# Peptides against a protein of PDB entry 3V4L, part 218

Target 1, 386 residues: chain A of PDB entry 3V4L
Amino acid sequence: GQPLAKDKVALLIGNMSYWEHPKLKAPLVDVYELTNLLRQLDFKVVSLLDLTEYEMCNAVDEFLLLLDKGVYGLLYYAGHGYENFGNSFMVPVDAPNPYRSENCLCVQNILKLMQEKETGLNVFLLDMCRKRNDYDDTIPILDALKVTANIVFGYATCQGAEAFEIQHSGLANGIFMKFLKDRLLEDKKITVLLDEVAEDMGKCHLTKGRQALEIRSSLSEKRALTDPVQGAPCSAEALVRNLQWAKAHELPESMCLKFQCGVHIQLGFAAEFSNVMIIYTSIVHKPPEIIMCDAYVTDFPLDLDIDPKHANKGTPEETGSYLVSKDLPKHCLYTRLSSLQKLKEHLIFTVCLSYQYSGLEDTVEEKQEVNVGKPLIAKLDMHRGL

## One batch from the design tools (peptide; made by RFdiffusion4, then SolubleMPNN)

Design b2_p22_3_s3 (from b2_p22_3, 10 letters changed)
Fold by OpenDDE base, seed 4:
Structure b2_p22_3_s3 (fold): chain B 386 residues (1-386), chain A 22 residues (1-22)
Amino acid sequence: as target 1 above (386 residues)
Amino acid sequence: SEAERLAEARAAGAMGVIEVED
């Protein structure tokens, strides 16, 4: 019969906004598009942008809590990285210059931990460089991997080679995701699917002789990303996993705020990623005596590092939200919270209504505090211990 | 220089950029 997955879980990490390294652009689009595709494949997807070392470790730990016997685990990473002695290192956004293995996450360590969970399939899609880091001579002491015959690596590039993003005037995929996205939904053995992606990449004139996909696999069974999830979650473990995933994706409910002046504001929330939320405000009722009226959000927790210059924009794009703009209500003020993993406490902020009466020159302000609890990934307390 | 920092970053495994001229 067709193999069944007990469940399917994916962690997608896109690091772009490096502190001490060149900034990237492609991981934004790549993580977003891959998230949407994997959701169509019935994966439980956690999607995270711009993680520090500590945040990446916690994201991996939370991902491992979602894994169990017969579960399909997929890890995607897009960002800076290197390969020393056949070990792949993902570079966090806070990595020093130069970075070393002690500043990075080793993919083979994650694989070991996934094998301890007795997973049904382990897929790693690594959209990073595989060049040796000459600043890191550390030989990682890794324990021997178990012979599980359920491992697939898709490397965006060959061993010792660089991976590339394509920079256009607009949003573009990385090279790997550009070709992967066209085939990812195909009902094929994952190694066959990746081989076809490699052939498609090999036809691209931009990457010919610069980047080629490498597939490294030990996969004894015909497993596909399309493999159906086994039945209703009947086990206590499956229920816990579903609850953990659901908690990480719970948006605050839309709120209707009523001000003393008679203005009514709708406050809404949208997820761009598991750690990125858009807040939007709209005026749903305005008394005719009020000629001008705007509803601003302010007084965010300091841990979110929200620049007021990027808050309360007339378009989602002005906040840096280019991907979900089409799905958002129009004619709002928009604020993008891009670091929800940093939230230690409840998300408390102020809605400030600024308005003017007909025939009065002075602007009046009314304020309401809003507590929306811990939205999305903030429920996982990824900062426990800092 | 910024070019030297970029070269060092690439030497350490920074992702390359392919600029496509429109």
Scores: peptide ipSAE 0.241, ipTM 0.810, DockQ to the pose 0.583
Fold by OpenDDE base, seed 2:
Structure b2_p22_3_s3 (fold): chain B 386 residues (1-386), chain A 22 residues (1-22)
Amino acid sequence: as target 1 above (386 residues)
Amino acid sequence: SEAERLAEARAAGAMGVIEVED
């Protein structure tokens, strides 16, 4: 019969804004596009940008809680990384310079934990360099992997080689995602799909002799990312998994705020990623006696590290949101919350209305506090250990 | 130099950049 997945879960991590290392750009687009494709494949996708070591560990732990017997697990990582002694290390954004294995997440450790969940398929898509880190002489003592015959690695590059992003004047994919995205929806065994991606990458003049995809697989069965999810979640575990994922992706409802002056503001929320939310404000009603009014958001929790200079922008792009701008209402003020994983408490902030009456030079301000609870990934309490 | 820092970062596993001129 056609293989069935009990469920399909993906964790996508894109690290770009490194503290002590060169900044990247491609992971933004790569994680976004891959998220949309995997959602079309009925994956439950958690998409995270710019994670610290601690946040990456917690994201992996939460991902592992979504895994169970016969579940398809996919981990995608785009960022800096290295390979020592056949072990792949993902570099967090807070990694020191130089970084070592103690500052990084070992993919083979994650694989071990996935094998303990008796997953139906384990897919790792590693869009990172595979050079040896000469600053890390640590030989990791990893526990022996079980022989599960359900593992697929898609490495963006060969062992000991670099991976690359393409920088254009605009947004561009990494080289791996550029080719992967064109085939990801095909109903093919995942190893066959990746082999075709490798062939496409090998034909590209930009990548020829610079980057080649490596496939490592123990997959003995014909399993595809297109494999249907087994019917209605009949198990208590499947219900819990669905609820946990839904919680991590619940946006605050749009609010209509009414000010004493008679101005009405619509406050809206949009998810860019599981840890990135855009707040937008628009004036939906203005009394004629008010000639000018603007609605600003302010007084965010300190844990979010929001620079007021980057808040309340006239375009989503000015906030650093380049991908979801088409889906946002126009003529708003936009604020991008890029670190929702850091939120320990409820998201409480102030909406400040600044306005002028006709014939008065003085600006008047009215303020309303808004509590939207824990949005998106903040519901998972990724900080429970601090 | 900035070039040496970039070379050191690449030696440690920093992702490379391919600039495509428009």
Scores: peptide ipSAE 0.248, ipTM 0.814, DockQ to the pose 0.555
Fold by OpenDDE base, seed 1:
Structure b2_p22_3_s3 (fold): chain B 386 residues (1-386), chain A 22 residues (1-22)
Amino acid sequence: as target 1 above (386 residues)
Amino acid sequence: SEAERLAEARAAGAMGVIEVED
């Protein structure tokens, strides 16, 4: 019979905004598009941008808690990385220059932990460079992996080579995702699917002689990303997993705020990623005596590092939200919270209404404090180890 | 130089950029 997945869980990490390294652009689009495709494949997807070492460790730990016997686990990473002695290292955004293995996450260590969960399938999609880091002489002594015959690595590039992003006028995919996205929904054994992606990449004139997909697999069974999820959650662990995932994707409910002047504001929330939320405000009612009014959000928790210069924009694109802009209501002010993983407490902020009466030159301000609890990934308390 | 930092970063595993002209 066709293999069944007990469940399907994916962790997608896109690191772009490095502190000490070149900034990337492709991981934004790649993580977003892959998230949407994996959701169509009935994956529970956690999508995270711009993680520190500590945040990456916690994200992996939380991902491992979602894994269990017969669960399909997929880890995607897009960012800087290197490979020393056959060990792949993902580089966090806070990694020093130069970075070493002690500053990075070893993929083979994650694989070991995934094997301990007795997963049905382990897929690693590594959209990173595989050059040797000559600044890291550490030879990791890895324990021998178990023979589970359920592992697939898709490397965006071959051993010792670079991976590339395409810089065009606008948002573009990385080279790997450009070809992967066109085939990801195909009902094929995952290794066959990746082999077809490798052929498509090999035909591309941009990548010819620069980047080639490498597949490393021990997968003995015909398993596909399209394999159906087993129906009702039969175990307490499956219920906990479903609840944990649901909590990590719960948006605050939209609110209607009423000010003393008679202005009514709609406050809404949208998820771009598991750690990225858009707040939008719109004026839904204005008394005729008020000629102008705007509703600003301010006084965010300091842990979120919100620059007021990038808040309260007239378009989602001005906040850096190019991907979800079509799904957002028009004629709002938009604010992008890009680091929800840093939120230790409830998200409390102020809605400030600035308005002017007809015939008065002075602007009047009214303020309301809003508590929306812990939105999205902030519910997982990824800070519990500090 | 910024070019040297980019070269060092690439040597350490920084993702490459392919510029496509419009």
Scores: peptide ipSAE 0.231, ipTM 0.796, DockQ to the pose 0.585
Fold by OpenDDE base, seed 3:
Structure b2_p22_3_s3 (fold): chain B 386 residues (1-386), chain A 22 residues (1-22)
Amino acid sequence: as target 1 above (386 residues)
Amino acid sequence: SEAERLAEARAAGAMGVIEVED
C-alpha cells in the first residue's frame, strides 16, 4: 500500500540578520515559500527567522517534542554554515566572529535525537555553505547513528563548496529554493524529487560550476512528502502535538477599540512567520467634528526590541513586510513584530489615538492599553530557561 | 577592513552572493 505518515512536522529556520557576519536576503523568501508549499502537503510547519543560539536550541527542542514514532520530520535551514569532518553546523545570528562548533548547532546531533523518536522519515534540507571552518579545530565526537534507513539530506551545495543567493533589485530566492519550489509538490520518492532538482540546477547557466545539489540518503522505503497523514489522531501524544502546533499558530482576534471622542479603531493581526506578526490599525468610525485622526501603537515590551522609527508605517513594505502585504487591509498603519520568540509575558501595548477637532489648532491624544496574550510562537514559552 | 571581514566570513562558510545585472 501507499506509505502513511503518522503525522508530518517541519521546522524551517532562516537566519539573515547576523550581528557579526554578512547579512543575507534569500532566507526570508525561501522560508516563506517553503512554508506555504509544506502546508499544502499537510505539514505542521513552524517557520522562524533570525534566531540566536539559545533560540535555535529551543526551537529544535520544541520540534523534537512534536516528533514521535512514524512521524515525518523535516528540518530546513537557510543561513551561514560550515561542514567539518562530515558534520554540518548551522550558524545562529548572534554567533561571534570567528564562530566555532560551541556557538553553532550540529545537524547530526539533531538527527540522533530524531532517531530516538523513531520517526518514519528524517529530511534535512540544508541551504548553507559546506566549506571547512579553519577557525574551528574541534573534532566532534558524535555517537554512532542508529541504522534507521529513513534519512535524507538535501545539501544546497557540494562538500567543501559555497552556497549562493541571487541578489536582484527585488526579493529573490536562494539558488536551492529556486529549483526546489517548482518540484516540491510532486508525488515522488523524496530522493527522486531531489535528484530532479539537482538536474534542473545543473542545467542552469548561473549555477553550473558554482553550486550543485548533493543528496545523501539511507532511505530504503518509497517515502514522499506527499504521503498522506494517517487518519484521526488516535494517540494522546498526537493530540498533544496537534494542540501544541495549533497554539503556536493562533493569532490574536481582531479588536474594535472605542475612544471617548467617539472614534472607533479596528486593531488587526497577521502572521508572516511563526515569530513574525504584523499589527495594523484602521479608523472605522470618526465623528464629523474630528478633521484628522491617526491610531499609533506604542509602549511595546522591551524584550521585542521594537524601534519606534519602524513602527506605524503607511505600508507593510515600509515595515520590512514584503510577503503578506497583498493579504493585508489597505489604508492602515502597520507595525512588524519580528522577534515574538523573545516575548516572556503577554503582549501588552498602547494604542494612542491622535486627533484634531475642526477649529482647534492643538492635537488631542487618547490612550488605551491592549493585552492580546501570547501570539503565535510566544505561546510555546521558548524562554522558560532564561 | 569591511573587505577583510567579508573575506574571513566567506572563508568560514558565509553564503555567497550572485549579483544578476538587469
Scores: peptide ipSAE 0.246, ipTM 0.814, DockQ to the pose 0.586

Design b2_p22_3_s4 (from b2_p22_3, 10 letters changed)
Fold by OpenDDE base, seed 4:
Structure b2_p22_3_s4 (fold): chain B 386 residues (1-386), chain A 22 residues (1-22)
Amino acid sequence: as target 1 above (386 residues)
Amino acid sequence: SAEEELEKARAAGAMGKIYVED
């Protein structure tokens, strides 16, 4: 019969906004598109952008809590990286220049921990460079991996090679995701699917002789990303997993705020990623005596590092939200919270209504504080231990 | 050219992903 997954869980990390390294662009689109595809495949997806070392460690720990016997685990990473002595290192956004193994996450360590969970399938999709880092002379003492015969690595590039992003004038995928996305939904053994992706990449003139997909697998069974999830969660562990994932993806409910002047504001929330939320405000009722009114969000927790210059924009794109703008209501003010993993407390902020009465020159302000609790990934308290 | 950018990035000692113009 077709193999069954006990569950399917994916962690997707896209690092772009490096402090000490060249900024990337493709991980934004790659993580977003892969998230949508994996959700169509019934994966529980945690999607995270721009993680520090500490935040990456916590994201991996939370991902490992979602893994259990027979669960399919998929880790995708897009960012800077290197490979020393067959060990793959994912580079956090706060990594120093030069970075070393002590500043990075070792993929083989994550694999070891996944093997301890007795997973049904372990898939690593690594869209990073595999060039040696000559500034890191450390040889990690890794424990011997178990022989689980359920491991697949898709490397965006060959060993010792660089991975590339194609610079377009607009939003573009990384080279790996550009080809992976076209095949990801196919009901094929994951190694066969990746081999077809490798052939498609090999036909591209931009990658020919520069970047080639490498597949490293020990997969004794026909396992596919399309494999159905085993029905109703019968185990306590499966219920816990479902609850943990659901908590990490709970949006605040939309709110209707009523001001003393008689203006009504709709406050809405949309997830771009597990750690990225768009807040939008719209005026749903305005008394006729009020000629102008705007509803601003302000007074965010300092941990979120919200620049007021990028808040309260007339378009999602002006906030840096290029992907979800089609799914958002029109004629709002938009604010992008891109670092929900930093939120130590409840998300409390102010909605400020600025308005003008007919025949008065002065603007009037009314303010309401809003507490939306811990949205999305902020429920996992990824800051615990800082 | 993408080769010239790659060569510049390598000459700068840049580690990580490299941009290539289409």
Scores: peptide ipSAE 0.148, ipTM 0.729, DockQ to the pose 0.175
Fold by OpenDDE base, seed 1:
Structure b2_p22_3_s4 (fold): chain B 386 residues (1-386), chain A 22 residues (1-22)
Amino acid sequence: as target 1 above (386 residues)
Amino acid sequence: SAEEELEKARAAGAMGKIYVED
């Protein structure tokens, strides 16, 4: 019979906004598009952008808590990376220059921990460079991996080679995701699917002689990303997994705020990623004596590093939100919270209404504090231990 | 060209993923 997954869980990490390294662009689009495709494949997806070392460790730990016997686990990473002695290292955004193994996450260590969970399938999709880091002389002594015969690596590039982003204008996929996305929904053994992606990349004139997909597999069974999830969660562990995932994706409810002047504001929330939320405000009622009014959000928790210059924009795109803008209501002010993993407390902020009465030159302000609890990934308390 | 930017990035000793703007 067709293999069944007990469940399907994916962690997607896109690192772009490096502190000490060149900034990337493609991981934004790649993580977003892959998230949407994996959701169509009934994956529980956690999608995270711009993680520090500590945040990446916690994201992996939370991902491992979602894994259990017969669960399909998929880890996607797009960012800087290197490979020493056949060990792949993912580079966090706070990594020093030069980075070393002690500043990075070893993929083979994650694989070891996934094997301990008795997973049904382990898929690693690594969209990073595989060059040797000559500044890291550490030879990791990895324990012998268990023979689980359920491992697939898709490397965006060959051993010792670079991975590339080529963009002419605007937002575009990385080279790997450009070809992967066209085949990801196919009902094929995952190694066959990746081999077809490799052939498609090999036909592209931009990638010839520069970047080629490498597949490393011990997968002895016909397993596909399309494999159906086994029916209703009956185990306590499956219920916990579903609850944890649901918590990490729970948006605040939309609110109608009423001000003393008689203005009514709609406050709404949208998820771009598990750690990225858009707040939007709109005036839904205005007394006729008020000629102009705007509703600004301010006084965010300091842990979120919200620059007021990038808040309260007339378009989602002006906040840096290019991907979900089509799904947002029009004629709002928009604010992008891009670091929800840093939130230690409840998200408390101020809605400030600035307005003007007909025949008065002075602007009046009214303020209302809003508590929306812990939105999205902030419910997982990824800061535990700081 | 994308090739010239790639060569510059390599010559600069850039570690990690190479971004090339046209």
Scores: peptide ipSAE 0.147, ipTM 0.726, DockQ to the pose 0.171
Fold by OpenDDE base, seed 3:
Structure b2_p22_3_s4 (fold): chain B 386 residues (1-386), chain A 22 residues (1-22)
Amino acid sequence: as target 1 above (386 residues)
Amino acid sequence: SAEEELEKARAAGAMGKIYVED
């Protein structure tokens, strides 16, 4: 019969805003597009941008809680990385320069933990450099992997080679995602799909002689990303997994705020990623005696590190939200919360209505505090250990 | 050129992903 997945879970990490390393751009688009494709494949997707070492560890731990016997696990990483002695290291945004294995996440350690969960398929898509880090002389003593015959690595580049981003004036994919996205929905064995992606990359003049896809697999069965999820969750563990994923993707409900002056504000929320949310405000009712009014959001929790200069923009793009802008309502003020994983408390903020009456020169302000609970990934309390 | 930027990034000892101009 056709292979069945007990469930399908993906963790996508895109690191771009490095503290001590060159900033990247492609992971933004790559994680977003891959998220949308994997959702069409019935994956439960957690998508995260710009994680510290601690945040990456917690994201992996939460991902492992979503894994169980016969579950398909997919880990995608786009960012800086290296490979020492056949071990792949993902570099967090807070990694020092030079970084070492102690500052990084070892993919083979994650694979070991996935094998302990008795997963049905383990897919790693690693869009990072695979050069040796000569500043890290640590030989990782890894325990021997179990022979599970269900492992697939898709490396964006060859062993010892670099992975590249193409500089465009606009939004562009990394080289690997550019070719992967065109084939990802195909009903093929995952190793066959990746082999076709490798052929497509090999035909590109930009990629030729610079970057080539490497496939490493022990996959003995004809498993595909298109394999259907087994029907209704029959186990308590499957129910818990569904609830954990749902928690990480719950947006606050849209609110209608009423001010004493008679102005009504619509407050709305949109997810860009599991840790990135757009807040938008719009005037839905204004008394005729009020000639001008704007609704600003302010007084955010300090843990979010929100610069007021980047808040309350007239367009989503001015906030750095280039991907979801088409799906947002027009004629709002927009604020992008890009670090929801850092939120320790409830998201409490102030809506400040600034308005002017006809025939008065002075602006009047009214304020209303809003508590929206813990949005998206903030429900997982990724900082409980700090 | 994309090659000159690549060489410059390599000469700077930049670790990780490298930008190539089209």
Scores: peptide ipSAE 0.142, ipTM 0.713, DockQ to the pose 0.167
Fold by OpenDDE base, seed 5:
Structure b2_p22_3_s4 (fold): chain B 386 residues (1-386), chain A 22 residues (1-22)
Amino acid sequence: as target 1 above (386 residues)
Amino acid sequence: SAEEELEKARAAGAMGKIYVED
């Protein structure tokens, strides 16, 4: 029979906005497109952009809590990275220059922990460089991996080689994701799928002689990303996993705010990523005696580091939201919260209504405080050290 | 050229992903 997954869980990390390293662009599009494809494959997907070392560790720990016997685990990383002595290191956005293993996440350590969960399949998709870091002389004494015969690595490049992004005038995929996305939905053994992606990359003039996909696997079974999830969660562990995932994906409900002047505002929420949410406001009713009326969101928690200059934009694109703009209501003011993983408390903010009456020169302001709890990834309390 | 930028990045000891012009 076709293999069954007990469940399917994916963690996708895209690091772009490095503090001490060259900024990247492709991880934004790559994580977004891969998220949508994996959702079509019935994966529970956590998608995170621009994580610090601490935030990456916590994201991996939360991912490992979702893994169990027969669960398919997929880790995708797009960002800076290196490989020393066959150990792959993912570089957080706050990594110093030069970075070392102590500032980075070792993929083989994550693999060890995934093997302890008795997973049905472990897939690593590493869209990073595999050059040696000569500033890191640390030889990690990794414990011997178990022989689980369920491991697949898809490296975007060869050992000791670079991974590339192509500079386009607009939104573009990285080289690896450009080819991976076209085949990801195919009902094939994951190693066969990746081999076909490697052939497609090898035909591209942009990658020829620069970047080649490397597949490293011990996969003894015909496992595919298309393998169906087993029916209703029968175990307490499966219920807990489903609840944990649901918490990380719960958006605040849309609200209708009524002001004393008789103006009604709709407040809505949209997820771009698990740690990126767009707030939008629209005026749905205005009394005829009010000639001018604007609704702004303000007074966000300081942990989110929201610049008011980037809030309350007339388009999603002006907030830096290019991917979900088509799915958003039109004629709103938009605010993008890009760091929900930093939220320690409830998301409390103010909706400020500024308006003018016909025949009065003075602006009137009314304010309402809104508490939407912990949205999306903020429900996982990624700030609590386990 | 993308090759010249790559060589320049390599010569500078740049680590991480490299941009290539199309």
Scores: peptide ipSAE 0.154, ipTM 0.729, DockQ to the pose 0.173

